# Peptides against a protein of PDB entry 5KEZ: the designs that were tried, part 185

Target 1, 320 residues: chain A of PDB entry 5KEZ
Amino acid sequence: NVAIYNPFRPWWERYQPVSYKLCTRSGNEDEFRNMVTRCNNVGVRIYVDAVINHMCGNAVSAGTSSTCGSYFNPGSRDFPAVPYSGWDFNDGKCKTGSGDIENYNDATQVRDCRLTGLLDLALEKDYVRSKIAEYMNHLIDIGVAGFRLDASKHMWPGDIKAILDKLHNLNSNWFPAGSKPFIYQEVIDLGGEPIKSSDYFGNGRVTEFKYGAKLGTVIRKWNGEKMSYLKNWGEGWGFVPSDRALVFVDNHDNQRGHGAGGASILTFWDARLYKMAVGFMLAHPYGFTRVMSSYRWPRQFQNGNDVNDWVGPPNNNGVI

## One batch from the design tools (peptide; made by RFdiffusion4, then SolubleMPNN)

Design b2_p22_1_s2 (from b2_p22_1, 11 letters changed)
Fold by OpenDDE base, seed 4:
Structure b2_p22_1_s2 (fold): chain B 320 residues (1-320), chain A 22 residues (1-22)
Amino acid sequence: as target 1 above (320 residues)
Amino acid sequence: SRAHMVEYADLYPPFNILGYPA
């Protein structure tokens, strides 16, 4: 991914890929293989956060400022390490003036235009699908158990399906023969928009952002809500079917405040209430649970926003 | 919706950090 130095190595640089090489702030491919092997050998499975909707920001300077040293040129859409070129992006397909998503009530814009300037891959192309599948299959061969698909809301479900259909079975060294990768898709669906979580049920599980939002409201005792109202928690609250739900109290985004779910989201900053929420989540059978492991950073609020929300995990001069 | 736009603006880096003109 892009190595960003202003601010200094923010967490979100991880979501600006320039290649599918397994060189990151966390280590190289050999180190990753070692980790996956060690984890699998003790029954801990690895699920990769796969960023396949886009490459890096369109305005990032060209060069080799990347975690694996790969050259890239966002201006010309040149990512030779893949390789991608201008033919592999939706620049001509997006019809907005800015090239970015301008109206989230337009599903076509949401999927064909750039997410906050991130170069939008043309996932309709078999070439692009194949390159992504090769990347994911490489990870499968290493021994990962599945994937979180980042920004799934911004990809057509059919394109995702086409990629998934190209995936190999899991590594038989650790998984039963014929095992398929576990897929969960990040889709922010709080209602009111044309894209629905149900659009993605065919590809795997989806994130249920209503879960953390509603649970936070209840535990905070906002709007007169009581824990007794959780009697029909799950589908009874309008959430997606349990077998399609990936549930969580918080994630890395809404830890920074003002994320999906709003201020109701509980985080480790509210330790007591957070423990209550996590405890409830783990005790309740609804959905596949995900527990967040994070870190503290020096928050600095200006006009209600943390200006240090970019701060990544503890590191040694950028190396994690 | 405006609410959605604000949400994404909060979750993703601002345009200027991505190299967009201010």
Scores: peptide ipSAE 0.022, ipTM 0.621, DockQ to the pose 0.028
Fold by OpenDDE base, seed 3:
Structure b2_p22_1_s2 (fold): chain B 320 residues (1-320), chain A 22 residues (1-22)
Amino acid sequence: as target 1 above (320 residues)
Amino acid sequence: SRAHMVEYADLYPPFNILGYPA
């Protein structure tokens, strides 16, 4: 991915890929392989956060400022480490003036235009699908158990399916023969927009962002909410079917206080309430649970916003 | 929604962070 130095190596640089090489702030491919092996050998499975909707920002400076040293040129859509070229992006398909998503009530924009300037891959192209599949298959062959598909809301479900159909079975050294990768898709659906979580059920599980938002409200006792109202928690609250839901109290994004769910989201900053929420989530049978492991950072609020929300985990000069 | 955009702005930073011209 792009190595960002202003601010200094933020957490979100990981979501601006310039190649599918497995050399990042966390280590190189050999180290990753070693980690996966060691984890699998003790029954701990690895699921990779796969960024496949886009490459890096449109206006990032060209060069070799990347975690693996690969050259890239966003301006010309040149990512030779893949390789991608201008033919592999949706620039000509997006019809907005800016080239970015301007209206989230327009599903076509949401999927065909750039997410906050991130170069949008033409996932309709078999070439692009194949390059992504090769990346994911390499990970599968290493021994990962599945994937979180980042920004799934911004990809056409059919394109996702086409990629998934190219995936290998899981590594039989650790998984039963014929096992398929576990897939869960990040889809923010709080209602009111045309793209629905149900659009993605066919590809795997989806994130249920209503879960953390509503649970936060209840635990905080906002709006007269009571714990007793959780008697029909899950589908009874309008959530997606349990067998399609991946649930969580917070994630890396809304942990910053202004994501989906807003201020209702509970985080480790509210330790007592957070423990209550996580405890409830783990005790309740609804959905596939995900527990956040995070870190403290030097928050500095200006006009209600943390200007240091970019800060990544503790690191040594950008290396974790 | 606006709230949705704000969330993605955290994960996918705004133009100034991405190096877009002022």
Scores: peptide ipSAE 0.022, ipTM 0.639, DockQ to the pose 0.030
Fold by OpenDDE base, seed 1:
Structure b2_p22_1_s2 (fold): chain B 320 residues (1-320), chain A 22 residues (1-22)
Amino acid sequence: as target 1 above (320 residues)
Amino acid sequence: SRAHMVEYADLYPPFNILGYPA
């Protein structure tokens, strides 16, 4: 991914890829392979947060300022380490003046335009699908068990399916023959927009962002809500079917007071309430559960905003 | 942001829009 130095190596640089090389501040490919092997050998499975909707920001300077030193040029859409070129992006498909998503009530913009400046890959192209599949298959062959598909809301479900159809079965060294990768898709659907979580049910599970948001309001006792109201928690609260839901109390985005969930989201900063929420989630049968493991950062609120919400995970291992 | 600002404001104020800046 791109190396961002202002601010200094923020968490979100990891979501700006310039190649599919396994060479980041989290480690190199050998280290990753070793970790996957060790985990699999003790029954711990690995899923990868796969960023396949886009490459880096359109405004990032060209050069070799990346975690693996790969050259890239956002201006010309040149990512030779893949390789991608100008033919592999949706620049000509997006019809907004800025090239970015401007109206989330327009599903076409949401999927064909740039998410906050991130260069949007033309997933309709078989070439692009194949390059992504090659990346994911490399991970599958290493021994990962599945994937979180980042920004699935911004990809056409059919394009996702086309990629998934190219995937290998899981590595038979650790998984039963014929096993398919576990897929869950990040779709922010709190209602009110044309794109629905149900659009993606055919590809795998979907993140249920209503879960953490509503649970937070209940545990916080907002609006007179009571724990007893959780008697019909899950589908009874209008959530997606349990077998399609991946549920969580917080994620890296809404943990920082941004995005889907708002102020209701409980985090480790609210230790007691957070433990209650996580405990409830783990005890209740609804959905596939995900527990967040995060880190503390020096929060500094100015006008209600944490100016340090960019701070990335601790890193002192020398990998840049 | 990956969601409509007005929708989030109506559902869970206050909120901020999280993006991936260049």
Scores: peptide ipSAE 0.019, ipTM 0.626, DockQ to the pose 0.029; fails the geometry check
Fold by OpenDDE base, seed 5:
Structure b2_p22_1_s2 (fold): chain B 320 residues (1-320), chain A 22 residues (1-22)
Amino acid sequence: as target 1 above (320 residues)
Amino acid sequence: SRAHMVEYADLYPPFNILGYPA
């Protein structure tokens, strides 16, 4: 991915890929392979956060400032380490003046235009699908168990399906022969928008962002809500079917105080309430549960916003 | 309703950090 130095190595640089090389601040491919093997050997499975909707930001300077030294040129859409060129992006397909998503009530913009300047891959092209599948298959062959698909809301469900259809079965050294990768898709659906979580049920599970938002409101006793209201928790609260739901109290995005769920989201900063919420989630049968493990950073609020929300995991001068 | 552009600007790299004109 792109190495960003202003601010200094933020967490979100990981979501600006310039290649599919397994070479980042966290380690190289050999170290990753070793970790996956050791985990699998003791029954711990690995799921990869796969960034396949886009490459890096449109305005990032060209050069070799990346975690593995690969050259890239966002201005000309040149990513030779893949390789991608201008033919592999949706610049000509997006019809907005800026090239960015401008109206989330237009599903076509949401899927064909750039998310906050991130170069949008043309996932309708078989070439692009194949390059992504090769990346994911390499991980499958190493021994990962499945994937979180980042920014799934911004990809056409049919394009995702086409990529998934190219995937190998899981590595038979650790998984039963014929096993399929476990897929869960990040889709932010709090209602009121054209794109629905149900659009993606055919590809695997989806994130249920209503879960953390509503649970936070209840635990915080906002709007007079009580724990007794959780008697029909799950589908009774308008959530997706349990067998399609990936549930969580918080994630790396919304624990920073913005986005889906807003201020209702409970985090480790609210230690007592957070433990109550996580305990309830683990005790209740609804959905497939995910527990967050995060870190402290020096929060600095200005006008209600944390100016240090970019801070990544603990590191030594940029090295994890 | 949600302010989507503001929401995603907060969750993903800010425009000013990326150098994006929008």
Scores: peptide ipSAE 0.023, ipTM 0.627, DockQ to the pose 0.029

Design b2_p22_1_s3 (from b2_p22_1, 12 letters changed)
Fold by OpenDDE base, seed 5:
Structure b2_p22_1_s3 (fold): chain B 320 residues (1-320), chain A 22 residues (1-22)
Amino acid sequence: as target 1 above (320 residues)
Amino acid sequence: ARAHAVEYADLYTPFNILGYPA
């Protein structure tokens, strides 16, 4: 991915890929392979956060400032380490003046335009699908158990399916023959927008962001909410079917958010309430549970916003 | 990714620093 130095190596640089090389601040491919093997050998499975909707930001300077030293040129859409070129992006498909998503009530914009400047891959192209599938298959062959698909809301479900249909079965060294990768898709659906979580049920599980938001409200006793109201927690609260839901109290994004959904989100900063929420989640049968492991950073609020929300995991001069 | 602009517009701040619109 791109190496960003202003601010100094933020967490979000990880979501600006320039290649599919397994070479990041977390380590090289050999180290990753070693970790996957060691984890699998003790029954711990690895699920990769796969960034396949986009490459890096359109305004990032060209060069070799990346975690694996690969050359890239956002201006010309040149990513030779893949390789991608200008033919592999949705620039010509997006009809907004900026080239970015401007209206989230326009599903076409949401899927064909750039997410905050991130170069949007043309996932309708078989070439692009194949390059992504090759990346994911390499991980499957290493021994990962599945994937979180980042920014799934910004990809057409059919394009996702086309990629998934190209995937290998899981590595038979650790998984039963014929096993398929576990897929969960990041889709933020709090209502009010045309794209729905149900659009993606056919590809695998989806993130249920209503879970953490509503649970936070209840635990915080906001708006007269009571614990007794959790009697029909799950589908009774309008959540997606349990067998399609991946549930969580917080994630790295909404942990840093202060919007309508973000304000209710419980995090480690509210330790007591957070433990209550996580305990409830783990005790309740609804959905597939995910527990967050995060870190402290020097928060500095200005006008209700943390100006240091970019701070990444603890590191030694950029090295994790 | 920050895929809900209405409720999570503030989460686009990191990208705004890079010169991207929210």
Scores: peptide ipSAE 0.022, ipTM 0.687, DockQ to the pose 0.033
Fold by OpenDDE base, seed 1:
Structure b2_p22_1_s3 (fold): chain B 320 residues (1-320), chain A 22 residues (1-22)
Amino acid sequence: as target 1 above (320 residues)
Amino acid sequence: ARAHAVEYADLYTPFNILGYPA
């Protein structure tokens, strides 16, 4: 991914890829392979947060300022380490003046335009699908169990399916023969927009962001909410079907302020309430559960906003 | 509910190099 130095190596640089090389501040491919092997050998499976909707930001300077030193040029859409070129992006498909998503009530913009300046891949092209599948298959062959598909809301479900149809079975050294990757898709659907979580049910599970938001409200006793109201927790609360839901109390995005779910989201900063929420989630049968493991950073609030929400995870790698 | 645009603006900021507000 791109190396951002202002601010210094923020967490979100990891979501700006310039190649599919396994060479980041989290480690190199050998280290990753080693981790996957060690985890699999004790029954711990690995899923990868796969960023396949886009490459890096349009305004990032061209050069070799990346975690693996790969050259890239956002201005010309040149990512030779893949390789991608101008033919592989939705620049001509997006019809907005800025090239960015301007109206989230327009599903075509949401899927064909740049998400906050991030260069939008033309997932309709078989070439692009194949490059992504090669990346994911490499991970599958290493021994990962599945994927979180980042920014799935910004990809056409059919394009996702086309990529998934190219995926290998899981590595038979650790998984039963014929096993398929576990797929869940990040879709922020709190209602009110045209794109729905149900659009993606055919590809795998979907993140249920209403879960953490509503649970936070209940645990905080906001709006007269009571624990007794959780009697029909799950589908009874209007959530997606249990077998399509991936549920969580918080994630890396919404624990950093006013993201999806708003102030209701419980985090480790509210330790006691957070433990209650996580405990409830783990005890309740609804959905596939995900527990967050995060880190503390020096929060500094200015006008209600944490100006240090960019701070990345602890890292002692001073080279890449 | 907050619009997605606002949500993502909060999530992917500050992108000072892209000219997006923090």
Scores: peptide ipSAE 0.022, ipTM 0.661, DockQ to the pose 0.032
Fold by OpenDDE base, seed 2:
Structure b2_p22_1_s3 (fold): chain B 320 residues (1-320), chain A 22 residues (1-22)
Amino acid sequence: as target 1 above (320 residues)
Amino acid sequence: ARAHAVEYADLYTPFNILGYPA
């Protein structure tokens, strides 16, 4: 991915890929392979956060400032380490003036235009699908158990399906023969927009962002909400079917206050309420649960916004 | 930054138990 130095190595640089090389601040491919093996050998499975909707931001300077030193040029859509070129992006499909998503009520914009300037891959192209599949298959062959598909809302479900259909079975050294990768898709659906979580049920589980948002309001006792209302928690609250839901109290985005769920989201900053929420989640049978492991950072609020929301995990001069 | 372009803060999805947005 892109190496950003201003601010200094923010967490979000990881979501700006310039290649599919397994070479990041977390380590090289050999170290990753070693970790996967060690985890699998003790029954701990690995699920990769796969960033396949886009490459890096269109405004990032060209060069070799990346975690594996690969050259890239966002301006010319040149990513030779893949390789991708201008033919592999949706610039010509997006009809907005900026090239970015401008209206989330337009499903076509949401999927064909750039998410906050991130260069949008043309996932309708078999070439692009194959490059992504090769990346994911390499991970599968290493021994990962599945994937979180980042920014799934911004990809056509059919394109995702086409990629998934190219995937290998899981590594038989650790998984039963014929096992398929576990797939869960990040889709932000709190209602009110044309793209629905149900659009993606055919590809795997989806994130249920209503879960953390609504649980937060209840535990915070906002708007007269009561704990007794949780009696029919799950589908009774309008959530997706349990067998399609991946549930969580918070994630790295909304933990910083600017993601799905807004201020209702409970985080470790409110330790008591957060523990209540996580405890409830783990005790309740609805959905597939995900527990957050995060870190504190020096928050600095200006005009209601944390200017340090970019701060990544604890590190030693950029080394994690 | 990677942050979503729009903050999603729809806290008023209808719930079956209430019968109206809450």
Scores: peptide ipSAE 0.023, ipTM 0.567, DockQ to the pose 0.026
Fold by OpenDDE base, seed 4:
Structure b2_p22_1_s3 (fold): chain B 320 residues (1-320), chain A 22 residues (1-22)
Amino acid sequence: as target 1 above (320 residues)
Amino acid sequence: ARAHAVEYADLYTPFNILGYPA
């Protein structure tokens, strides 16, 4: 991915790929293989956060400032390490003046235009699908168990399916023969927008962001909410079917505040209430649970926003 | 609930600084 130095190596640089090389702040491919092997050998499975909707930001300077030194040129849509060119992006398909998503009530914009400047891949093209599949298959062959698909809301479900249909079975060294990768898709659906989580059920599980938002409200006792109201927690609260849901109290985004549930989201900053929420989540049968493991950073709020929300995990001069 | 556009706009501040719409 792109190496950003201002601010200094933010967490979000990881979501700006310039290649599919397994060479990042976390380590190189050999180190990754070693980690996957060691984890699998003790029954811990690895799921990769796969960024396949886009490449890096449109405004990032061209060059070799990337975690693996690969050259890239956002201006010309040139990513030779893949390779991608101008033919592999939705620049001509997006019809907004800016080239970015301007209206989230327009499903076509949400999927065909750039997510806040991130170069949008033309996932309708078999070439693009194949390159992504090659990347994911490489990971599968290494021994990962599945994937979180980043920004799934911004990809057409059919395009995702086309990619998934190209995937290999899981590595038989650790998984039963014929096993398929576990897929969960990041879709922010809190209602009010045309794209629904149900659009993606055919591809795998989806993130249920209503879970953390509603649970936070209840545990905080906001709006007269009571724990007793959780009697019909799950589908009874309008959530997606349990077998399609990946649930969580918080994630890395809403830890930074003002997103994916708003102020109701509980985090480790609210230790007591957070433990209550996590405890409830783990005890309740609804959905596939995900527990957050994060870190503290020096928060500085200005006008309600943390100006240090970019701070990444503890690192040594950028190396995690 | 907060709109999706607002969520990502806040999270990807560098792009906002560069004049990208939300």
Scores: peptide ipSAE 0.022, ipTM 0.667, DockQ to the pose 0.031

